# Ledger of designs, part 66: peptides against a protein of PDB entry 3VZA

Target 1, 98 residues: chain A of PDB entry 3VZA
Amino acid sequence: RVERLCKSKELFEERLGLEIRRIHNEQLQFIFRHIDHKDPDKPYMFTLSINEQGDYEVTSCTPPLDCISEFQLKVRETNNFSAFIANIRKAFTALSFK
Target 2, 62 residues: chain B of PDB entry 3VZA
Amino acid sequence: AAYVTQLYYKISRIDWDYEVEPARIKGIHYGPDIAQPINMDSSHHSRCFISDYLWSLVPTAW

## One batch from the design tools (peptide; made by RFdiffusion4, then SolubleMPNN)

Design b2_p16_6_s1 (from b2_p16_6, 8 letters changed)
Fold by OpenDDE base, seed 4:
Structure b2_p16_6_s1 (fold): chain B 98 residues (1-98), chain C 62 residues (1-62), chain A 16 residues (1-16)
Amino acid sequence: as target 1 above (98 residues)
Amino acid sequence: as target 2 above (62 residues)
Amino acid sequence: SVEAYKKMLEWLINTE
């Protein structure tokens, strides 16, 4: 089972182009790759925490997204974390076209 | 790793077939109404295309 | 539940 879990993580990372890391100060870092077809390894990332009130909080976003604050509001309202992540990737994709 | 893989599933709703050859991207996407099979030959597509396709399966409606 | 999901995230966030 441990081997399968490790393989599963690797498959998700490669196929979705999404890496999830635990970083300092109790945060998760979400790193998207495979966004820019001309530069597949270029990272698009944001960090996330759960604040003292128990709410999702985006602590950084690189490159910046104008819509990230709205998405944070939306995920707090809907609790649809899947849509939250998918919309962020969609926004990064749109940004990559400049 | 269990929690990370659980998070990946909660995000994507994709379950991989772990018993196929590495070049075969095979699995199931569980949508809200129906399940759709995934079956791709990775040698026929770029990494970006594969990722874009898989993410296209994930609803963006809040 | 939503709370259970957040607890999972909290666990993930707080572990190294």
Scores: peptide ipSAE 0.323, ipTM 0.936, DockQ to the pose 0.101
Fold by OpenDDE base, seed 3:
Structure b2_p16_6_s1 (fold): chain B 98 residues (1-98), chain C 62 residues (1-62), chain A 16 residues (1-16)
Amino acid sequence: as target 1 above (98 residues)
Amino acid sequence: as target 2 above (62 residues)
Amino acid sequence: SVEAYKKMLEWLINTE
């Protein structure tokens, strides 16, 4: 089971180009790669926590996204975490063309 | 690792086929209405294309 | 379950 879980994680990381890490101060770091076709290893990332009220909170975004605060509001309203992550990737992708 | 893999599934709704050769990207995407197969030859595509394609399967509607 | 999912995230944040 452990071996399968490790393999699963590796496949998701490579195929989705998304790494998920726990970092200091009770946060998750989401690192997107494979965004810029000219520089596939360039990271696009944000950090996330659950605040004392139990709400999703974006604590950083690099590079910055104008829409990230709106996405935080949307995920709190809808609780659609999948759409939240997908929209962030979409926004990073759009940013890479500018 | 169990929780992170669960998170990946909750995000992507993809279940990989772990029994195929490494060059084959095979799995199932579970959409809200239908399940669709994923079956790609990774040697035919760039890493970026593969990721873009897989993410295109994930709905962005809130 | 939204609550169950958030608990999973909290566990992930605090453990790994």
Scores: peptide ipSAE 0.330, ipTM 0.937, DockQ to the pose 0.104
Fold by OpenDDE base, seed 5:
Structure b2_p16_6_s1 (fold): chain B 98 residues (1-98), chain C 62 residues (1-62), chain A 16 residues (1-16)
Amino acid sequence: as target 1 above (98 residues)
Amino acid sequence: as target 2 above (62 residues)
Amino acid sequence: SVEAYKKMLEWLINTE
């Protein structure tokens, strides 16, 4: 099972182009790659925490997204974390076509 | 790694087939209505295409 | 549940 879990993580990272890391100050970092077809390894990332009120809070976004504040509001309202992540990726994708 | 893989599943709703050859991207996407099979030859597609395709399976409706 | 999901996230946040 341990081997399977490790393989699972690797498959998700490669196939989704999404890496998830724990970073300092009790935050998660979500790193998207495979966004820019001309530079597949270029990272697009944001960090997330759960604040003292228990709400999702985006603590950083690189590159910045104008819509990230709205997405934070939406995920707090809907608790649809899947849509939250997917919409962020969609926004990063749109940004890559600058 | 159990929690992170659980998170990946909760995000993507994809369950991989771990018994196939590495070049085969095979699994099941569990959408809200029906489950859709994933079965593609990675050698026929770019990494970006594969990721874009898989993410296209994930609903963006809140 | 949403609560259980957040607990999972909290675990991820607080552990490696």
Scores: peptide ipSAE 0.337, ipTM 0.937, DockQ to the pose 0.103
Fold by OpenDDE base, seed 1:
Structure b2_p16_6_s1 (fold): chain B 98 residues (1-98), chain C 62 residues (1-62), chain A 16 residues (1-16)
Amino acid sequence: as target 1 above (98 residues)
Amino acid sequence: as target 2 above (62 residues)
Amino acid sequence: SVEAYKKMLEWLINTE
């Protein structure tokens, strides 16, 4: 099962172009690749924590997204984390076209 | 890896078929209404296309 | 810490 779990993680990372890391100060880092077709390895990232109030909090976003604060509000209201991540990727994709 | 795999599933709603050859991208996407099969030959597509396609399966409605 | 990470993931998963 451990081998299966490791394989699963690798498949998700490669196929979705999404890496999820634990980083300092109890945060998760979400790293999107495969966004820019001209530069598939270029990372688009944001970090997320659960604040003292228990709410999702985006602690960084690189490159910055004008819509990230609205998305944070939406995910707090709906608790639709899947849509949250998908919309961020959509926004990064739009940004990659400049 | 169990927790991150669970998170990947919660995000994507994709369950992979782990018994196929590495070049075959095979699985099931569980949408809100129906489940749809995924079955792609990775050698036919770029990494970016594959990712874009898979993400297109994920609803963005809040 | 590993435990903090685990709890965060668990929270994220369980809130959906």
Scores: peptide ipSAE 0.302, ipTM 0.932, DockQ to the pose 0.750

Design b2_p16_6_s2 (from b2_p16_6, 9 letters changed)
Fold by OpenDDE base, seed 2:
Structure b2_p16_6_s2 (fold): chain B 98 residues (1-98), chain C 62 residues (1-62), chain A 16 residues (1-16)
Amino acid sequence: as target 1 above (98 residues)
Amino acid sequence: as target 2 above (62 residues)
Amino acid sequence: SVAKYKEMLEWLINTK
């Protein structure tokens, strides 16, 4: 099972181009790659925490997204975390076209 | 790794087939209405295309 | 901490 879990994580990371990491101050870091077809390894990332009120809070976004605050509001309202992540990736993709 | 893979599933709704050759991207995407198989030859596509395709399976409606 | 991280993940996993 351990071997399977390790393989699963690696498959998700490579195929989705998404790495998920724990970082300081009780945050999760989401690192998207494979966004820019001209530079597949270029990272697009954001960090997320759960604040004292229990709400999703985006603590950083690199590069910055104008829509990130709206997405934070939406995920708080809907609790649809999947859509939250997918929309962020879509926004990063749009940004990569400049 | 168990909890992070669970998170990946919650995000993507993809379940991989772990018993195929590395070059084969095989799994199942569980949409809200129907499950669809994934079956790709990774050698035929760029990493970006593969990721874009897989993410295209994930609904963005809130 | 690891425990807090897991708590956060579990919280997220319980979302839609």
Scores: peptide ipSAE 0.298, ipTM 0.933, DockQ to the pose 0.761
Fold by OpenDDE base, seed 1:
Structure b2_p16_6_s2 (fold): chain B 98 residues (1-98), chain C 62 residues (1-62), chain A 16 residues (1-16)
Amino acid sequence: as target 1 above (98 residues)
Amino acid sequence: as target 2 above (62 residues)
Amino acid sequence: SVAKYKEMLEWLINTK
């Protein structure tokens, strides 16, 4: 099962172009690749924590997204984390077209 | 890896078929209404196309 | 910590 779990993680990382890391100060880092077709390895990233109030909090976004604050509000309201991540990727994709 | 794999599923709603050859991208996407099969030959597509396609399966409605 | 990371993931997984 451990081998299967490792394989599963690798498949998700490669096929979705999404890496999820635990980083300092109790945060998750989401790293999107495969966004820019001209530069597939270029990372688009944001970090996320759960603040003292128990709410999702985006602690960084690189490159910055004008919509990230609104998305943070939306995910707090809806608790639709899937849509949250998908919308961020959509926004990064739009940004990659300049 | 168990928890991150669970998170990947919660995000994407994709379950992979782990018994196929590495070049075959095969699985099931569980949409809100119906489940749809995924079955792609990775050699036919770029990495970016594959990712874009798979993400297109994920609803963005809040 | 690993424990806190697990808690965060579990919290995230429990959302929609």
Scores: peptide ipSAE 0.296, ipTM 0.933, DockQ to the pose 0.798
Fold by OpenDDE base, seed 4:
Structure b2_p16_6_s2 (fold): chain B 98 residues (1-98), chain C 62 residues (1-62), chain A 16 residues (1-16)
Amino acid sequence: as target 1 above (98 residues)
Amino acid sequence: as target 2 above (62 residues)
Amino acid sequence: SVAKYKEMLEWLINTK
């Protein structure tokens, strides 16, 4: 089972181009790659925490997204975490076209 | 790793077939109404295309 | 559920 879990994680990382890390100060880092077809390894990332009120909080976004604050509001309202992540990737993709 | 893989599933709703050759991308995407099979030859596509395609399966409606 | 999501995320965030 442990081997399956490790393989599963690797498959998701490669195929979705999404890495998830635990970082300092009780945060998760989401790193998107495979966004820019001309530079597939270029990272697009954001960090996330759950604040003292129990709400999702984006603590950083690189490169910056104008829509990230709105997305934070939307995920708090809808609790649709899947759509939250997917919309962020969509926004990063749009940004990569400059 | 269990929680991380669970998170990946909750985000993507994709379940991989772990018993196929490495070059074969096989799995199932579980949409809200129907399940759709995934079956790709990775040698025929770029990494970016594969990722874009898989993410296209994930609804963005809030 | 919402509670399950947040619990999972909190576990991920806080587990070393």
Scores: peptide ipSAE 0.309, ipTM 0.936, DockQ to the pose 0.100
Fold by OpenDDE base, seed 3:
Structure b2_p16_6_s2 (fold): chain B 98 residues (1-98), chain C 62 residues (1-62), chain A 16 residues (1-16)
Amino acid sequence: as target 1 above (98 residues)
Amino acid sequence: as target 2 above (62 residues)
Amino acid sequence: SVAKYKEMLEWLINTK
């Protein structure tokens, strides 16, 4: 497996519709697009940090998700970050149909 | 860039084939038990469909 | 590795 790092990043961004940014106050911003088929460029996003206790902490979610606090609890319990991100996308997708 | 691409892989478990034509979405998804190929013609699908399909490969079980 | 993964995230968060 030979990766071209720059191309890899852009392929992931486009194909997964997921952008990851470093932002202020020691946070990562996860921006989902390609969620709403009627508006593919509409962003669905959340921010994440690791708090002083070393735990994952969601610091914002736009639009709001009722399930985000439960997902934060689940990822702390399971450390399954992949499922965490996938479930958030699933929740945003469900929200886009309302 | 190395860390962010590692993060993408840790999230998706997808490894792209970087040698194919731009319109070809080709790679491998590594599931817990079986690795499965990805091979799509992007001209046949919307961006949203492609993303939905790829995310469907990612397990949501905690 | 959970510790290694969090280390990577911390690196991403704190790298300017």
Scores: peptide ipSAE 0.315, ipTM 0.937, DockQ to the pose 0.100

Design b2_p16_6_s3 (from b2_p16_6, 8 letters changed)
Fold by OpenDDE base, seed 2:
Structure b2_p16_6_s3 (fold): chain B 98 residues (1-98), chain C 62 residues (1-62), chain A 16 residues (1-16)
Amino acid sequence: as target 1 above (98 residues)
Amino acid sequence: as target 2 above (62 residues)
Amino acid sequence: SVAAYKEMLEWLINTE
């Protein structure tokens, strides 16, 4: 099962182009690749924590997204984390065309 | 890795078929209403296309 | 559940 879990992680990372890391100060880093078709390895990333109130908090976003604060509000309201991540990727994709 | 794979599933709602050859992208996407099979030949697509396609399966409605 | 989901995230965040 451990082998399968490792394989699963690798498949998700490659196929979704999404890497998830635990980083300092109790944060998760989400790194998107495969966004820019001209530069598939170019990273688009944000970091996330759960603040003292227990709410999702985006602590960084690179490159910056104007919509990230709104998305943070939306995920707090809906708890739809899937849509949260998908919308961020969509926003990064849109940014890559500008 | 159990928790991170759980997170990937919660994000994507994709369950991979782990028994196929590496060049085959096979699995199931579980949408809110229907389950959609995934079955792609990775050699026929770019990495970006594959990712874009898979993410297109994930609803963005809040 | 939402609570279980956040627990998972908290575990990921706080576990090395």
Scores: peptide ipSAE 0.327, ipTM 0.936, DockQ to the pose 0.101
Fold by OpenDDE base, seed 5:
Structure b2_p16_6_s3 (fold): chain B 98 residues (1-98), chain C 62 residues (1-62), chain A 16 residues (1-16)
Amino acid sequence: as target 1 above (98 residues)
Amino acid sequence: as target 2 above (62 residues)
Amino acid sequence: SVAAYKEMLEWLINTE
């Protein structure tokens, strides 16, 4: 079962091009790759925490997204974390075409 | 790994078939209405295409 | 549930 979990993580990382890391100061780092077809390994990332009020808080976004503050508001309202992540990827994808 | 894989599932709603050959991307996407099979030959697609396709399965409606 | 999901996230966040 441990082997399956490890394999599962690897499959998700490769196939979704999404790596999830636990980093300092009680944050999660989400690293998207496979965004730019001309540079598949170029990372697009953001960090997330739960603030003192218990709300999702984006603590960094690289490259920056104009829409990230709105997405933070939306995920707080809807708790739709899946849509939150998917919309961020969509925004990064759009940014890669500039 | 258990928690992160659970997070991946919560994000993507994809469950992989772990018993197929490495070149086969096989699984099930559990959408809100109908579960859709995933069955791709990875050798026929770029990594970016595969990722784009899989993410296209994930609804962006809030 | 939403509460369970947040708890899982908080666990992940806290386990650096």
Scores: peptide ipSAE 0.308, ipTM 0.934, DockQ to the pose 0.101
Fold by OpenDDE base, seed 3:
Structure b2_p16_6_s3 (fold): chain B 98 residues (1-98), chain C 62 residues (1-62), chain A 16 residues (1-16)
Amino acid sequence: as target 1 above (98 residues)
Amino acid sequence: as target 2 above (62 residues)
Amino acid sequence: SVAAYKEMLEWLINTE
């Protein structure tokens, strides 16, 4: 079971180009790669926490996205976390075209 | 690893086939209406193309 | 459910 779970994580990381890490101060770091076709290993990342009110809160975004605050509002309203992550990736992709 | 793999599934709605050879990307995407098979030869595509394709399966409507 | 999903995230955040 442990071996299967490790393999599953590795497959998701490579195929989606998304790494998820637990970092300091009770946060999750989401690291997207495979965004820039000219530089596939270039990371695009944001950090996320759940605040005292129980709401999703983006604590950092690198590179910065103008739309990230709106996405935070949308995920709080809809609780559609899948769309939240997918829209962030879409925004990073658009940004990679300069 | 159990929690993170659960999170990957909740994000992507993809379930991989773990019994195939490494070069085969095989699984099922569970969309809101219909489940769709995934079956790709990774040697025919770049890593970026593969990721873009898989993410294209994930709805962005709120 | 929403509550269960957030609980999962909280476990990811807080569990070593």
Scores: peptide ipSAE 0.308, ipTM 0.934, DockQ to the pose 0.100
Fold by OpenDDE base, seed 4:
Order: structure tokens, then C-alpha cells, then sequence
Structure b2_p16_6_s3 (fold): chain B 98 residues (1-98), chain C 62 residues (1-62), chain A 16 residues (1-16)
């Protein structure tokens, strides 16, 4: 089972181009790659925490996204975490064409 | 890695087939109404295409 | 569910 879980994580990381790390101060870092077809290894990332009120909070976004504050509001309203992550990737993709 | 793989599933709704050859990207995407099979030869696609395709399966409607 | 997402994230954040 442990071997399967490790393989699963590796498959998700490679195939989705998404790495998830725990970092300092009780945060998660989401690192997207495979965004820019001309530079597949270029990272697009954001960090996330749960604040004292129990709400999702984006603590950083690199490169910055104008829409990230709205997405934070939307995920708090809908609790659709899947759409939250997918929309961030979509926004990073759009940004890569600028 | 149990919790992180659980998170990946919650995000993507993809379940991989772990019994296939490494070059085969095989699994199932579970949408709200239908299940869509995934079956690709990775040698025929770029990493970016594969990722874009898989993410295209994930709804963005809030 | 909302609780499931939050719990999962809390585990990821707080576990060693």
C-alpha cells in the first residue's frame, strides 16, 4: 500500500504538473508546471493556509494573479476546492500567453 | 502520502490504473454524472499536452 | 463536503 501511495503521488505530480508541499507557518505550497508549452518546467505557484477563522487564505501567489482575491472569495462561498485549483491553473495558463 | 493522494483525487477526480506499463496513462475521471476513461500513450504527447488535457476534465464552474 | 476539505488540509498542514 505504501508503495502504491508513493507511485500515486508521483503519477499525479508528473501528469497534472502539480506538486503540493507543506511549508513553514502551517501552509501548503501548490506548484504548477507544464503551463508554458515553450518552458514546461517554469513554475507557477501559490501558498495556502487556513486562518484563525477557519477560512481558506492565499498567502502568496507567484506570479501574481489579479483574480486570486476573487477566487479566494469564491472558494469561501462555494467550498468548491476543485474548481478553486482548476481556475487558478486556468488563470496561470492565460497569464503565460501575455 | 495518503493525505496528499487523497487531495489529488479531491481536486482532479482521477483514479489511476497502477497495473499498466509506465508509458501508458490509464485511469478514470469521475465526473458528477459520468465516468470518463483515460487511456493515452505518453510517447505520443508532450507533458504539457497531457497536463492540459487532464485539467480540461476538471470543471471550473463554481 | 466542506468539513472533509478542511480536515484534509489541516492534516496536510499539521502532520509531520
Amino acid sequence: as target 1 above (98 residues)
Amino acid sequence: as target 2 above (62 residues)
Amino acid sequence: SVAAYKEMLEWLINTE
Scores: peptide ipSAE 0.330, ipTM 0.935, DockQ to the pose 0.099

Design b2_p16_6_s4 (from b2_p16_6, 10 letters changed)
Fold by OpenDDE base, seed 5:
Structure b2_p16_6_s4 (fold): chain B 98 residues (1-98), chain C 62 residues (1-62), chain A 16 residues (1-16)
Amino acid sequence: as target 1 above (98 residues)
Amino acid sequence: as target 2 above (62 residues)
Amino acid sequence: SVAAYEKMLSWLINRE
C-alpha cells in the first residue's frame, strides 16, 4: 500500500502538473506546472491556510491573480475546493497567454 | 502520502490504474453524473496537453 | 464529507 501511495502521488504530480507542499507557518503551497506550453516547467503557485475563523485564506499568489480574492470568497461560500483549484489553474492558464 | 493522495482525489476526482505500463495513462474520472474512463498513450502527447486535458475534466462551476 | 475533508486539510497544514 505504501508503494501504491507513493506511486499515486508521483502520477498526480506529473499528470496534473500540480505539486502540493507543506510550508512554514501552517500553510499549503500549490505549485502548478505545465501551464505554459512554451515553458512547461514554469511554476504558477499560491499558498493557502485556514485562518482563525476556520476559513480558507490565500496567503500568497505568484504570479498575482486579480480574481484570487473572489475565488477565496467563492470557496468559503460553496466549500467546493475542487472548483477552487481548477479555477485558479484556469486563471493561471489565461495569464500565461498574456 | 495517503493524505495528499486523498487531496488529489478531492481536487481531480480521478482514480488511476496503477497496474498498467508506464506509458499508459489510464484511470477513471468520477464526474457528478457519469464516470468517464481515461485511457491515453502518453508518448502521443506533450506533458502540457496531458495536464490540460485532465484538468478539462474537472468542473469549474461553483 | 466536507467536514472530514477540512480536517484532512488542516492535518496537512499542521502536521510536523
Scores: peptide ipSAE 0.354, ipTM 0.938, DockQ to the pose 0.100
Fold by OpenDDE base, seed 2:
Structure b2_p16_6_s4 (fold): chain B 98 residues (1-98), chain C 62 residues (1-62), chain A 16 residues (1-16)
Amino acid sequence: as target 1 above (98 residues)
Amino acid sequence: as target 2 above (62 residues)
Amino acid sequence: SVAAYEKMLSWLINRE
């Protein structure tokens, strides 16, 4: 099972181009790659925490996204974490074409 | 890795087939209404295309 | 810490 779990993580990282890391102060870092077709390894990332109120909070976004605050609001309202991550990737993708 | 793989599933709703050759991207995407198979030859596509395709399966409606 | 990471992941995963 351990081998399966390790393989699963690797498959998700490579196929989705999404790496998830733990960072200081109880935060998760989401690193997207495979966004820019001209530079597939270029990272697009954001960090996420749970604030004292128990709400999702984006603590950083690189490169910055104008829509990230709205997405934070939407995920708090809907609790649709899948859509939250997918929309962020969509926004990063759009940014890569500018 | 158990928690992170669960998180990946929560995000993508994809379950991989782990018993196929590495060059085969095979699995199932579980949408809200229907499950659809994933079956790709990775050698026929760029990494970016593969990722874009898989993410296209994930609904963005809130 | 590992415990904190697992706690966060568990929280994210199990949130209704």
Scores: peptide ipSAE 0.402, ipTM 0.942, DockQ to the pose 0.763
Fold by OpenDDE base, seed 1:
Structure b2_p16_6_s4 (fold): chain B 98 residues (1-98), chain C 62 residues (1-62), chain A 16 residues (1-16)
Amino acid sequence: as target 1 above (98 residues)
Amino acid sequence: as target 2 above (62 residues)
Amino acid sequence: SVAAYEKMLSWLINRE
C-alpha cells in the first residue's frame, strides 16, 4: 500500500500539474505547473495556513492575483476547498494569457 | 503520503486506476451528480492539455 | 515539522 500511495502522489503531481509542499510556520505551498502551454514548467503558486481563528488564510501568492482575497472569503463562507483550488488555477490560467 | 493523496482527492475528486500501463491515464471523476470515467492515452496529448482537461472536470461553483 | 504538516493536512481533509 505504501507503494501505491507514493505512486498516487506522483500521478497527481504530474497529471494535475499540482505539487503540495510543507512550508515553514505550519503552511502548505500549492505549486501549479502546466499553466502556460508555452512554458509548462513555469510555477504559479500560493501558500496557505490556518490562522489562530481556524480560518483559511492565504499567506502568499506568486504571481499575485487580484481575486485571491475574494476567494479566501468565499472558501471561508462555503468551505468548498475544491472550488477554492480550482478557481485559483483558473485565475492563474487567465493571468498567463495577459 | 496518505494525507496528501487524500487531499488530492478532496481537491480533484479523481480516483486513479493504478493497475494500467503508465501511458494510460485512467480513473474516475466523482462529480456532484454522476461519476465519469477518465481514459486517455498520454502519448496523444501534451502535459498542459492533460492538466487542463482534468481540471475542467472540477466544478468552480462555490 | 512532519507532525505539523500531517495535522494541517488532516484538518483540511476532515473539514471538507
Scores: peptide ipSAE 0.390, ipTM 0.941, DockQ to the pose 0.726
Fold by OpenDDE base, seed 3:
Structure b2_p16_6_s4 (fold): chain B 98 residues (1-98), chain C 62 residues (1-62), chain A 16 residues (1-16)
Amino acid sequence: as target 1 above (98 residues)
Amino acid sequence: as target 2 above (62 residues)
Amino acid sequence: SVAAYEKMLSWLINRE
């Protein structure tokens, strides 16, 4: 079971180009790679927490995204976490073409 | 790792086939309406293309 | 489900 879970995590990380890490102060860090085809290992990151009200809160975004605040609002309204992450990746992808 | 793999599924709705050769990317994407098979030869594509393709399966509609 | 995702995040945050 442990070996299967480790393999699963590795497959998701490589195939989706998404690493999820626990970081200080009760936060999760989401690291996207494979965004820039010219530099596949270049990271695009954001951190997420749950605030005292129980709402998702983006605590950092590197590089910054103008739309991140709107996405935070949308995920709070819809509870569609999948769309939240996918839209962030889409936004990072668009940014990589600048 | 159980929790993070659960999170990956919640995000992507992809379930991998773990019994295939390393170069074969096989799985199932569970969309809102129907399930779609995934079956790719990783040697035929760049890492970026593979990721872009898989993420294209994930709806962005709120 | 809000509760499901919140619990999942909480577990991820608090697990070592």
Scores: peptide ipSAE 0.343, ipTM 0.938, DockQ to the pose 0.100

